Peptides against a protein of PDB entry 4CIC. Designs and how they scored, part 12

Target 1, 148 residues: chain A of PDB entry 4CIC
Amino acid sequence: KVSTKGHYGVQAMFDLAQHFGEGPVSLKSIAERQGLSEPYLEQLIAVLRKAGLVKSVRGAQGGYILAREPRDIKVGDIIRVLEGPIAPVESVSQDDPEHSLKFDFSVTKSVWEKVKKSIEEVLDSITLADMLKDAEEAQMAQGYMYYI
Target 2, 147 residues: chain B of PDB entry 4CIC
Amino acid sequence: KVSTKGHYGVQAMFDLAQHFGEGPVSLKSIAERQGLSEPYLEQLIAVLRKAGLVKSVRGAQGGYILAREPRDIKVGDIIRVLEGPIAPVESVSQDDPEHSLKFDFSVTKSVWEKVKKSIEEVLDSITLADMLKDAEEAQMAQGYMYY

## One batch from the design tools (peptide; aimed at target 2 K1 S3 E83)

Design b1_p11_2_s4 (made by RFdiffusion4, then SolubleMPNN; from b1_p11_2, 6 letters changed)
Fold by OpenDDE base, seed 1:
Structure b1_p11_2_s4 (fold): chain B 148 residues (1-148), chain C 147 residues (1-147), chain A 11 residues (1-11)
Amino acid sequence: as target 1 above (148 residues)
Amino acid sequence: as target 2 above (147 residues)
Amino acid sequence: FGEEALTLAVD
């Protein structure tokens, strides 16, 4: 599962993508549009900024912008920044030394590695630009359904 | 992430697959080979049995067997039984009504649906028989490295 | 440093 952090991070980044080229967007406005708490969004944005996916613009019309074009930001990039490497299996905390999963059976590990690879491939195949396009197409489709 | 439950469930099922056709295997023996606690394995096996993936054999030589051939059990079947439907995103507990993710933006949902589909496709493409084959190949490859 | 792994949760 993508954590709530990853989920909301993608939403926030998508909001910034929708406003790309329009100038800086306030955290408040993003929070309002995406239904996120502003404090939580601040934390997400801080991480995303540190990773170079978001830039802060200072001033009276300050806020945040994507640091790159939407086409140059993969969903996988966002997830890796927020959650780290995609792991399909919860790492059992190494803290119980006695029940160390000694038999990390190479075969079961290979299954999870295949899952990981598949997830990575999907997330790396989707850019914010792709998401924008999908949103536009969905909106157009809805519009056509109301006019028919 | 596949939960620890799913992970260990696949391990236990794989152990049973390795012994398929040899008769019933005791939970103790599975637990020992797979490094699982016996009580935890009992819980897993109970669920797997209820789902019809495992059978219990009663008697002095009793234990557990796969209910189906290894080729007829997908990893995805095991995961679905143990964890339910694969969800790529943690459902935020609906219990906070105020922060109901009202804007379930269709677009973000579609991303996660694609991820879900991809995971399902992978897990449904791998059978216990495939895992057995991979294990044999790996063992052979290791054997050849020692020669 | 626990590798923060994308946790797949099942609904």
Scores: peptide ipSAE 0.036, ipTM 0.776, DockQ to the pose 0.143; fails the geometry check
OpenDDE base, seeds 2, 3, 4, 5: peptide ipSAE 0.034, 0.034, 0.035, 0.035; ipTM 0.777, 0.774, 0.781, 0.780; seeds 2, 3, 4, 5 fail the geometry check

Design b1_p11_3 (made by RFdiffusion4)
Pose (drawn by RFdiffusion4):
Structure b1_p11_3 (pose): chain A 133 residues (1-84, 100-148), chain B 132 residues (1-84, 100-147), chain P 11 residues (1-11)
Amino acid sequence: KVSTKGHYGVQAMFDLAQHFGEGPVSLKSIAERQGLSEPYLEQLIAVLRKAGLVKSVRGAQGGYILAREPRDIKVGDIIRVLEGSLKFDFSVTKSVWEKVKKSIEEVLDSITLADMLKDAEEAQMAQGYMYYI
Amino acid sequence: KVSTKGHYGVQAMFDLAQHFGEGPVSLKSIAERQGLSEPYLEQLIAVLRKAGLVKSVRGAQGGYILAREPRDIKVGDIIRVLEGSLKFDFSVTKSVWEKVKKSIEEVLDSITLADMLKDAEEAQMAQGYMYY
Amino acid sequence: SDSVLEIVSDS
């Protein structure tokens, strides 16, 4: 199961990545394109802004823009920002879960917003039918 | 975050793997060794039994034992047993989560109860200090 | 029954 915060955090950061070259966009526009609740997005952006992942701009086309280029933002970075008598007995079971955790970390660190932009171009494109191999 | 059911399901199955050669053990003994609640364990075992992963034995010192050898039970098998207008718009974000899901499946399918038994021996051993 | 794993962890 993917948490609401992880899904919406990545969605919103990806929407900003899709508009990075064009410039700032409003939070309302992000919520509209991504189907997100504006109050929840406002709270999410506030954390991402404190983390230096997004920045606000005061322009006519003010709004929000990525604070770092998409190629310099791993999906794992976004997730890391959003997340927060005695004796020793080794648990092999817990070691299995550590391996699961490590593999997730590896996948999320292997994908940047730039990689997602490239995938978005390839997967949702159109072309003459002869070119589908 | 790992669910209570995944954690306790794997713990209980591993306890049975540690006692596979010796024979059946009671549910009380599993609950005691693993720090589990007996009611929760009983419900858990019932599903595992229906899935053919564990079997009950009448015996006298009867109880429960694995229904398959440890080498034939993947951790992923245990997890899979316990788990249960219109338009198209591709979501690259969802594709990321699919990749996460795939990697987890791969890790859990690569580990059997036999692998866990071998790891348990190696990690919880004692030996002369010169051999470290 | 729900998924065994929940990702991203609590704040």

Design b1_p11_3_s1 (made by RFdiffusion4, then SolubleMPNN; from b1_p11_3, 9 letters changed)
Fold by OpenDDE base, seed 3:
Structure b1_p11_3_s1 (fold): chain B 148 residues (1-148), chain C 147 residues (1-147), chain A 11 residues (1-11)
Amino acid sequence: as target 1 above (148 residues)
Amino acid sequence: as target 2 above (147 residues)
Amino acid sequence: EGDILTLPGDA
C-alpha cells in the first residue's frame, strides 16, 4: 500500500499541476479542494519544496507553484521524495538485532526486487502531465454523458 | 513494502517447496532454517493450511507439506492468502469519517490501480517452482566459483 | 521512512 503521505502528496502535486501557469496557489485552497488538513499539507509541501519539486511565492497573492513543468515531474519522483526509496519489503526494525532477517535468502530477495522494479517502472512512467491528460479525458467523457 | 507476514510466509512456503517429495517437514525444522519463531510460523501455517496451500500430516514423522506441486503455487497466491487483496494505497482507517479520503479523485486512483496491477502481474508470474529453479542456478553458480 | 506498499494485514 502506498502510504497516506504518498497518496496525499500526489494529490497535492496534482492540484498544483492543474493550476500550473495560473500563478501561486494557497495551501488553504489546496487543502480545501483535496480534503486535507492545512497543517498536514504544510508538512508535505515543506518536504516537496526542499526537494525542489515545489516553489513558494511570497506576497499577498503568494502560495505555491510547481518548480518544473508537469511533464518533468514523475509520480515516482514525488513518491521518492516523500517516502524515500521504494522498499518492496517492510524493513524489520533494526531494533531486534537477534531476529534480524539474517537469511535474506537471495531467492526471496529477488522476488521483492522484481516487485520493486515493477513499481518503480510504473511510477516513473506516469508524469503529472499524463495525469492532467487523463483528467481532461475523463471530464470530456463525463460531459458527453450529460449531453446524451 | 510487503509485510513481514507476507515475506515470512513466502520463505516458509519456499522451504516446503525445497522439501517437496521428501515427506512432511516439522514446523521446528522450518523455523530453524528460516530464522522464524515457532509460534509465529504456526500462525502462518494455520492460515496457509486453511487456504489449502499446505497440508498437515499426522504421526511421529508428521509435519507439513505443500498441498500442490510447487509449479501450481504462485507467490501471488501466498500473498493473497496471508495479506488479502493487494491494496495499492493504505486504507486510511475508517475511524475518522470526517477525514475520509472523500475525493478519491479518479485519476489518482487510476495511478494506484496501475501499481496494483503491476504487482499482481509480477507475483502471479512467479511460482515456487521458479524460485526452486533460481535457487538451483544460484547454487550451481556458487559451485563454479569455488572450482 | 515511508513504506510504499504496506500490505493491509500489518497494521
Scores: peptide ipSAE 0.048, ipTM 0.804, DockQ to the pose 0.188; fails the geometry check
OpenDDE base, seeds 1, 2, 4, 5: peptide ipSAE 0.047, 0.048, 0.043, 0.044; ipTM 0.803, 0.806, 0.806, 0.809; seeds 1, 2, 4, 5 fail the geometry check

Design b1_p11_3_s2 (made by RFdiffusion4, then SolubleMPNN; from b1_p11_3, 8 letters changed)
Fold by OpenDDE base, seed 3:
Structure b1_p11_3_s2 (fold): chain B 148 residues (1-148), chain C 147 residues (1-147), chain A 11 residues (1-11)
Amino acid sequence: as target 1 above (148 residues)
Amino acid sequence: as target 2 above (147 residues)
Amino acid sequence: AEDILTIPDDE
C-alpha cells in the first residue's frame, strides 16, 4: 500500500497543479480542499520543498507553488521524495541479527524486483499534467450527466 | 511493500514446491532452510492450509505438501491468502471520523488503482512452477561458473 | 523511509 504520506503528498501536489499559474496557494487552503490537517501538510510541504518540487512564495499573497510545470513532475518523483525508493518488500529490520537469516533467495528476490519495476513504471508514466487532464475529462463527463 | 508475512509465505510455499512429489516436509525442515522461526511458520502454514494451498499429512513421515501442483499456484494466490486483496493505498484508519475527510479524489484513486492492477498482473503471471524453473536455471548457471 | 506498500498487519 502507498503510505498515507505518499497518498496525501500526491493529493497536495495535485492541488498545487490545479492552481498552477494562478499564483501562490496557502497551506490552509490546500488543507481545507484536500481534507488534511494543516500541521500534517506543513510536514509534507517541507519535504517537497527541500526536494525542489515545491517553492515557497513570501508576501501578502504568500504560499506555495509547484517548482516545475505539472508535465515535468511524475507521480513517481513525488513518491520517491516522500517515501524514498519503492521497495517491494518491507526490509526485515536489520536489528535482530540472530534470526535475520537474510536468505537472499535469488528467486524470491527476483519476484519482488519485478513487482518493484512494475510499480515504478506505472508511477513514472503518470505526470501531474496527466492527472489534470483526467480530472478535466471527468468533470466534462459529469457535466454532461447533469445536462442530460 | 509486500509484508514480511507475504515474503516469508512465498518462501515457505516455494520450499514446498521444491520438494513437491518427494512427500511431506516437516515444518522444522522448512523453517531451517528458509531461516524462519518454527512458531512463525506454523502461523503461516495454518493460514495457507485453511485456504487450501497446503495439506497436512499425518504419520511418522508427517508434514506438509502443496495441495496443488506448482503450476496451479500463482504468487498472487499466496499473497491474497496471506495479506488479503492487494490494496494500493493503506486504508487511513476509519477511527478518526472527524479528520478523515476521505476526499475520494477520483483522479488520485485512479492512480492507485493502476498501481494495484500492475502489481496483480505481475503476481498473477508468476507461478511456483516458474519460480522452480528460474531456480534450476540459476543453479545451472552457477554450476557452469565453477567448471 | 517507510515502504509504500506497507500492508498494515491486521492485529
Scores: peptide ipSAE 0.043, ipTM 0.802, DockQ to the pose 0.165; fails the geometry check
OpenDDE base, seeds 1, 2, 4, 5: peptide ipSAE 0.037, 0.033, 0.034, 0.033; ipTM 0.798, 0.802, 0.804, 0.806; seeds 1, 2, 4, 5 fail the geometry check

Design b1_p11_3_s3 (made by RFdiffusion4, then SolubleMPNN; from b1_p11_3, 7 letters changed)
Fold by OpenDDE base, seed 5:
Structure b1_p11_3_s3 (fold): chain B 148 residues (1-148), chain C 147 residues (1-147), chain A 11 residues (1-11)
Amino acid sequence: as target 1 above (148 residues)
Amino acid sequence: as target 2 above (147 residues)
Amino acid sequence: SGSILTLPGDA
């Protein structure tokens, strides 16, 4: 499971993508639209800002913007920033050297590495621009269903 | 991350696969080989048994065996039994109907569904027989490096 | 340490 942090981080970044080019968006407005607590969102945005995915704009109409175009931000980038390296298994403490020596450990590790790679490939294949496109297509499809 | 439960469950099932055809294996021996606590393994095995992936054999040489051939047990089957349905995101309570109505929710959901599908495909593509083969190949490779 | 990809049932 992507953590709640990763999930909400992607939602917040997607909200910023939807408003990309419209100027700074307040955290309050993002929180309201995405159904997030503002304090929680502030923590997420702080991490995303530090990682250079989001910029803060100061002033009366201040807020946040994407630091890059939606096409240049992968879902994988957001997840890596918020969650760290995608690990398919709870890192059994790499510190247990005794487990690393077991042959069975190597085989099971390879399974989890395959899972990791697969997840990374999926998340790195999806940009915020792809999500925007999917959103537009979904809106158009809904609009057509109301006119029939 | 696969939970510790899923991880250890796959290890335990792989141990049983390595001994498949040799008769019942004691939980103690599995625990020792896999570096698992026996009480924890007992809980895992109970779930796996109830799901029909493992059988218990009674008697002095009793223990556990795989209920099916290693080729008929996917890693995905083990994970689904131990963890339930693979969910890529913490199920935000499906019970918040207000979140389900938001357009943004549908798009983000689709991302996680893609992740889920990818995980499922990987886990369903790997059997215990595949793991046995990988183990044999790794042992042979190590043996050749010593000569 | 929030593990990124918790499978269902990871508390």
Scores: peptide ipSAE 0.059, ipTM 0.813, DockQ to the pose 0.193; fails the geometry check
OpenDDE base, seeds 1, 2, 3, 4: peptide ipSAE 0.055, 0.055, 0.054, 0.057; ipTM 0.806, 0.809, 0.807, 0.811; seeds 1, 2, 3, 4 fail the geometry check

Design b1_p11_3_s4 (made by RFdiffusion4, then SolubleMPNN; from b1_p11_3, 9 letters changed)
Fold by OpenDDE base, seed 3:
Structure b1_p11_3_s4 (fold): chain B 148 residues (1-148), chain C 147 residues (1-147), chain A 11 residues (1-11)
Amino acid sequence: as target 1 above (148 residues)
Amino acid sequence: as target 2 above (147 residues)
Amino acid sequence: AGDILTLPGDA
């Protein structure tokens, strides 16, 4: 599962993408629109900022902006920043050293590597710009349904 | 992430596939070969048996067998049995009712659905027979490196 | 809940 962190991180980044070019957005406004707690969002934004995906703007109209255009930010980039490398299998925690027989069954490992690759390909194929386009298309479709 | 449960479940099922046609395999022998605790394996096998992926054989040479041929068991079938539906995102637990604003952002949900579909396609494309073949090819490749 | 995509950070 993409963690709640990854999920909300993508939501927050998408919110910033929707406001890209409009200037800085306050964390409060993002939190309100995305249904996130402001403290939780602060933590996410701090990580995303450190990774160079977002920029902080100072001043009375300060806040955050995307550091790059929406087309230049992949969902995979966001996930890697927030969650680290995409791992399809939980690394069996080293905590039980005795039975952590690294039966790195090469064959089973290869299955998970295929899954990993597939996930990476999907997440790297989707940009924030693609998400913006999908949102516009969905809004237009809803608008047309009200006129029918 | 595939849970440890899913990971070990696939290992256990693969072990049974390697012995398919040889008769029942003891849980002890699977545990030893796969580096699993026997109690943990018992739990996995119980679930897999209930789902009809494995059969229990009674008697002095009792144990477990695959309920189907290796070609008829997908990795996806094993994972679905052990972990349930492939979910790419943790369902935000309903526990905080107030701020569980189901901002079911349709757009973000669609991203995760694409990921889910991709995982399902991969896992459903791999059978235990495919894994057996890959193991044979790997063994042959190792054997040729020693000559 | 069988989370296939548990990303490393959720452990």
Scores: peptide ipSAE 0.079, ipTM 0.810, DockQ to the pose 0.502; fails the geometry check
OpenDDE base, seeds 1, 2, 4, 5: peptide ipSAE 0.077, 0.076, 0.071, 0.071; ipTM 0.809, 0.811, 0.812, 0.814; seeds 1, 2, 4, 5 fail the geometry check

Design b1_p11_4 (made by RFdiffusion4)
Pose (drawn by RFdiffusion4):
Structure b1_p11_4 (pose): chain A 133 residues (1-84, 100-148), chain B 132 residues (1-84, 100-147), chain P 11 residues (1-11)
Amino acid sequence: KVSTKGHYGVQAMFDLAQHFGEGPVSLKSIAERQGLSEPYLEQLIAVLRKAGLVKSVRGAQGGYILAREPRDIKVGDIIRVLEGSLKFDFSVTKSVWEKVKKSIEEVLDSITLADMLKDAEEAQMAQGYMYYI
Amino acid sequence: KVSTKGHYGVQAMFDLAQHFGEGPVSLKSIAERQGLSEPYLEQLIAVLRKAGLVKSVRGAQGGYILAREPRDIKVGDIIRVLEGSLKFDFSVTKSVWEKVKKSIEEVLDSITLADMLKDAEEAQMAQGYMYY
Amino acid sequence: SGAVLEIVAGS
């Protein structure tokens, strides 16, 4: 199960990545395109801003823009920002879960917002039918 | 975050794997060794039994034992047993989570209870210090 | 029954 915060955090950061070249966009526009609740997005952006992942701009087309290029933002970075008598007895079971954790970390660190932009272009494109191999 | 059911399901199955050669053990003994609540364990075992992963034995010193050898039970098998207008718009974000899901499935399918038994022996051993 | 794992963890 993916948490609401992980899903919406990545969605919102990806929407900003899709508008990075064009410039700032409003939070309302992000919520509209992504089907997110504006109050929740406002809170999410506030954390991402404090983390240096997004920045606000005061222009006419003010609004929000990525604070780092998409190629320099791993999905794992976004997730890391959003997340917060005695004796020793080794648990092999816990070691299995550590391996699960490590693999997840590896996948999320292997994908950047730029990679997602490239995938978005390839997967949702259109072309003459003869070119589908 | 790992669910209580995944953690306790794997713990209980591994305890049974540690006692597979010796024979059946009581549910109370599993709960005691693993620090589990007996009511929760009983409910858990019932599902595992229906799935053919564990079997009850009448015996006298009867109890429960694995229904398949440890080498034939993947951790992923245990997890899979315990788990249960319109338009199309592709979501690249969801594709990321699919990749996460795939990698977890791969890790859990690559580890059997036999692998866990081998790891348990190696990690919780004692030996002359010169051999470290 | 839900998923065994929940991702992203708590704040």

Design b1_p11_4_s1 (made by RFdiffusion4, then SolubleMPNN; from b1_p11_4, 8 letters changed)
Fold by OpenDDE base, seed 3:
Structure b1_p11_4_s1 (fold): chain B 148 residues (1-148), chain C 147 residues (1-147), chain A 11 residues (1-11)
Amino acid sequence: as target 1 above (148 residues)
Amino acid sequence: as target 2 above (147 residues)
Amino acid sequence: AGDILTLPGDS
């Protein structure tokens, strides 16, 4: 599962993408629009900023902006920053030494590697710009349904 | 992530596939070969049996067998049985009502649905028979490196 | 809940 962290991180980044070029957005406004707690969003933004996906703008109209254009940020980039490498299998925590039989059964490992690759390909194929386009298309479709 | 449950479930099912046609395999022998605890394997096998992927054979030489041929069992079938539906995103548990803002943000949801579909396609494209073939090829390749 | 995509950070 993409963690709640990854999910909300993508939402927050998408919100910033929607406002890209309009100047800095306050964390409060992002939190309100995305239904996130502001403290939780602060944690996410701190990580994203450290990774260079977000920039902080200081001043009275300060806040956050995307550090790159929406087309230059993949969903996979966001997920890797927030969650680390995409792993299809839970690493059996080393902490239970008795059950940590790393039966690296090569054949089963190859299955999970195929899954990993597939996930990476999907997430790396989707940019924030693609998400913006999808949102616009959805909004237009809703507008047309009200006129029918 | 495929849970440890899913991972070990696939290993156990693969072990049964390797012995398919040879008769019933004891849980002990599977546990030993796959490096699983026998009690944990019992739990997995119970679920797999209930789902009709495994059969229990009674008697002195009793144990477990695959309920179907290896070609008729997808990895996706095993995972769905053990873990339920393939969900790419953790369902924000309903239990925290304040943060359970199901911002079903349609656009972000669509991303996760694409991921889900991709995972399903991969897992449903791999059978236990495919895994057996891969194991045989790997063994042959190792054998050729020793000659 | 069978989370196939448990990303490493959720452990």
Scores: peptide ipSAE 0.053, ipTM 0.803, DockQ to the pose 0.507; fails the geometry check
OpenDDE base, seeds 1, 2, 4, 5: peptide ipSAE 0.049, 0.048, 0.044, 0.044; ipTM 0.801, 0.805, 0.805, 0.807; seeds 1, 2, 4, 5 fail the geometry check

Design b1_p11_4_s2 (made by RFdiffusion4, then SolubleMPNN; from b1_p11_4, 7 letters changed)
Fold by OpenDDE base, seed 5:
Formats: structure tokens, sequence, C-alpha cells
Structure b1_p11_4_s2 (fold): chain B 148 residues (1-148), chain C 147 residues (1-147), chain A 11 residues (1-11)
């Protein structure tokens, strides 16, 4: 599962991709378009910046830009930065440490490893450029439905 | 992500698969082998039984058995019963309802749908029979390393 | 029905 943090991170990065080449985007503008709280977005952007996916631009027209072209940023890169390694199984919350004998039965572990690999392959196959293309295709399809 | 409930459910079902054809297995025996609390296992088994994946056997040699052959139970079936539909995105906890505008941006939604489909395909491709085979192969490989 | 009853004495 992708966390809320990962979900909103992908939305924020996609917003920056849509404005790529137009100059810096303010956090306020991203927050408004994506329905995010500005303080929460600040935390996300700080992590993404530290990872080198986003650059900060200072000055009167300051804000944020993608640090790379949309084609060079995978969804998997964003998720790994925000969530760390993809864990297919939710770690048993520490609340019952005694009975969480992680009997890592080797066979059940192999099932989760297959799931992990599949998720990674999907997320690494999708770039921000692919998402931009999908958005354009969706807009064109909607435009044609209004003229028919 | 598979929850702890899903993980333990698959372990319990796999234990029942290993004993398939040997008769009913007690919850106590499953709990001991899988490192689960018996009360927690009772809750899991109740859900699995209601879904028709497990049968209860009553009497002096009572316990539980698989309701189907191991080849007819997918890991995906177990997960769907215990967790419901595979959701690739964790639902935003209700704690900040105002700012969780689920702006289901259509494009981001499509990414998660692709992830969902991929997870479903993997989990639906693995049966309890496949897991039994993998366990046998692993045991044989370990046996050959000691000679 | 998902329940099987073993009666006492069924070996």
Amino acid sequence: as target 1 above (148 residues)
Amino acid sequence: as target 2 above (147 residues)
Amino acid sequence: SGDILYLPGDS
C-alpha cells in the first residue's frame, strides 16, 4: 500500500511536472490545486528537495521546480524517497511484541517478495512524463465528448 | 500492503494446507506452529470459515480443515476475505477530514489502479498448492546442503 | 453448511 504521504507526494510532483519549463511554482499554488494543506506540503517538499527530486528557487518569484525532466523521474523514485523501501506487508505494530514471533516462514515470505517485486516493476515503469501524456489523452477524450 | 491480519491469515491457511487430508487441526496446534495468539487466530478463523475457505469439525477430534483443495485456494482469495478489496493507497485517516479533499486526480488514480491490478495478478497466481510445492523444494534443497 | 460434526465413536 502507498501511504497518504506517498499519494500526496506523487500529486505534488505531478503538479510540478505540469508546470515544468514555466518557472518556479509556489507551495501555495500547489496546495490550492491539489487540495493539500500548505504546512503538510512543506514537509513533503522538504523531503523531496533533500532527495534531489525538487529544487528551491529563491526570490520574489521564488518557489519550486523539478530537479530533473519529467521523463527522468519515476513514480517509484518518489515513493522510495517518501516511504523508503516498498514493504508489501505492514509491519506488525510494536504493541504486541511478545506474540509477534515473526516466524518468517520462508514460503510466506516468498509470496510477499513476489508482491514487492511486482509493485516495484509497476512504479518504476511509470514516469511523470507518462502521467503528463495520460492527462493530455484524457483531456482530448473529454473534449471530443463535448463536441459530439 | 498486506496487513498483519492478511499475513497471519495466509500463515494459518498454509498450516491447514500442510495438514490437508490428515483430518481436523486444532487452533492450539496452529497457534503454536505459527507463533500466533490463540484468541487472535480464533478471530481470523471465524472470518475464513464465514467466507467458506475453512470448515469447522466438531467433536473430540474437532478442529478446522480447508473447505477446498489447496490448488483451489488462491492467496488473493484469502487476502480479499480478510482485508476486502486490495487498496493500493492507504485511505487517509479520518483525522483531518477537511483537508483530505480526495482530489481523485484521474491520472494519479490510474497509477494506483495499475498497482492494484499488478498485486491482484500476483496474489491470484499463487495457490496454497504452489506454496506447498515451494516448501517441499526448499526442504529438499536444505537436505542436499547437509550431505 | 461449513460445519462437519464428528459424533463420539466415529474413528
Scores: peptide ipSAE 0.019, ipTM 0.767, DockQ to the pose 0.016
OpenDDE base, seeds 1, 2, 3, 4: peptide ipSAE 0.073, 0.064, 0.070, 0.018; ipTM 0.775, 0.776, 0.776, 0.766; seeds 1, 2, 3 fail the geometry check

Design b1_p11_4_s3 (made by RFdiffusion4, then SolubleMPNN; from b1_p11_4, 9 letters changed)
Fold by OpenDDE base, seed 4:
Structure b1_p11_4_s3 (fold): chain B 148 residues (1-148), chain C 147 residues (1-147), chain A 11 residues (1-11)
Amino acid sequence: as target 1 above (148 residues)
Amino acid sequence: as target 2 above (147 residues)
Amino acid sequence: EGDILYLPGDE
């Protein structure tokens, strides 16, 4: 499962993609459009900036931009930055050492590795440019539904 | 992500699959082999039984068996029973109603739906019988490495 | 339908 952090991170990155080429976008404007708290978005953007997916622009019209073109940012890249390696199973919290027999049952591990690979393939097949295209197509489809 | 519940549930079901046809298996024996607490396993088995994936056997040699053949139980079936519908994103806890603007942003939803579909396809492609076969192949491969 | 009863002595 993608965490809330991953979910909101993809939303924030997609918002930046929609404004790519228009100059820097303020965190406030992203937060308002995406329904995120500004403090939470600041934390996400800090991580994304450190990973080189986002750049900060200073000045009167300061804010954030994508560090790369939307076609050069995969959803998988965003998720890996925010959540680390795509783990198909939630890490059993190390806190119960006695019953946490890491029965690394090789067969169950293989199942989860197959799931992991499948998730990675899907997320790495989708760029922010693909998402932009899908949004445009959806808007056109809605526009046609109002004219019928 | 599959929860700990889903993970351990698949392990417990796989243990029952390994003993399928041998009669009922005690919860204690499953717990010992799978490194699970017996109370935790009881909770898992209760859910699996209610869903009709496991049967209880009463008597002197009582315990649990698979309710179906291993080939008729998908990993996806086990996960759906234990975790519900495979959600690619953790449900934002409804508890913060003000900032939980369900920005059902259609495009991000579409990404997660693609992920969901992919996970479902993988989990529905793997049966307990497939897992048994994989285990046998792995044991044979280890046996050949010792010669 | 979910419970199988084995009687004592049914091998």
Scores: peptide ipSAE 0.022, ipTM 0.769, DockQ to the pose 0.016
OpenDDE base, seeds 1, 2, 3, 5: peptide ipSAE 0.095, 0.021, 0.021, 0.023; ipTM 0.780, 0.766, 0.770, 0.772; seeds 1, 5 fail the geometry check

Design b1_p11_4_s4 (made by RFdiffusion4, then SolubleMPNN; from b1_p11_4, 9 letters changed; failed a check: a repeat of another design)
Amino acid sequence: AGDILTLPGDA

Design b1_p11_5 (made by RFdiffusion4)
Pose (drawn by RFdiffusion4):
Structure b1_p11_5 (pose): chain A 133 residues (1-84, 100-148), chain B 132 residues (1-84, 100-147), chain P 11 residues (1-11)
Amino acid sequence: KVSTKGHYGVQAMFDLAQHFGEGPVSLKSIAERQGLSEPYLEQLIAVLRKAGLVKSVRGAQGGYILAREPRDIKVGDIIRVLEGSLKFDFSVTKSVWEKVKKSIEEVLDSITLADMLKDAEEAQMAQGYMYYI
Amino acid sequence: KVSTKGHYGVQAMFDLAQHFGEGPVSLKSIAERQGLSEPYLEQLIAVLRKAGLVKSVRGAQGGYILAREPRDIKVGDIIRVLEGSLKFDFSVTKSVWEKVKKSIEEVLDSITLADMLKDAEEAQMAQGYMYY
Amino acid sequence: SGAVLTIVAGS
């Protein structure tokens, strides 16, 4: 199960990545395109801003823009920002979960927002039918 | 975060794997060794039994034992047993989570209870210091 | 029954 915060955090950062070249966009526009609740997004952006992942701009087309290029933002970075009598007895079971954790970390660190932008272009495109191999 | 059911399901199955050659053990003994609540364990075992992963034995010193050898039970098998207008718009974000799901499935399908038994022996051993 | 894992963890 993916948490609301992980899903919406990545969705919002990806929307900003899709508008990075064009410039700042409003939070309202992000919420509209992504189907997110504005109050929740406002809180999410506040953390991402403190983390240096997004920045506000005061322009007419003010609003929010990625603070780092998409190629320099791993999905794992976003997730890391959002997340927060004695005796030793080794648990093999816990070691299995550590291996699960490591694999997840590896996948999320292997994907950047730029990679997601490239995938978005390839997957949602249109072309003449003869070119589908 | 790992659910209580996944953690306790795997713990209980691994305890049974550690006692597979010796024979049946009581649920109370599993709960004691693993620090589990007996009521929760009993409910857990009932599902595992229905799925053919464990079997009850009448015996006298009867109890429960694995229904398949440890080498034939993947950790992923245990997890799978315990788990249960319109328009299209592709979500690249969801595709990321699909990749995460695939990697977890791969890890859990690559580990059997036999692998865990081997790891348990190697990690919790004692030996002359010169062999470290 | 839900998923065994919850990803992204708590704040």

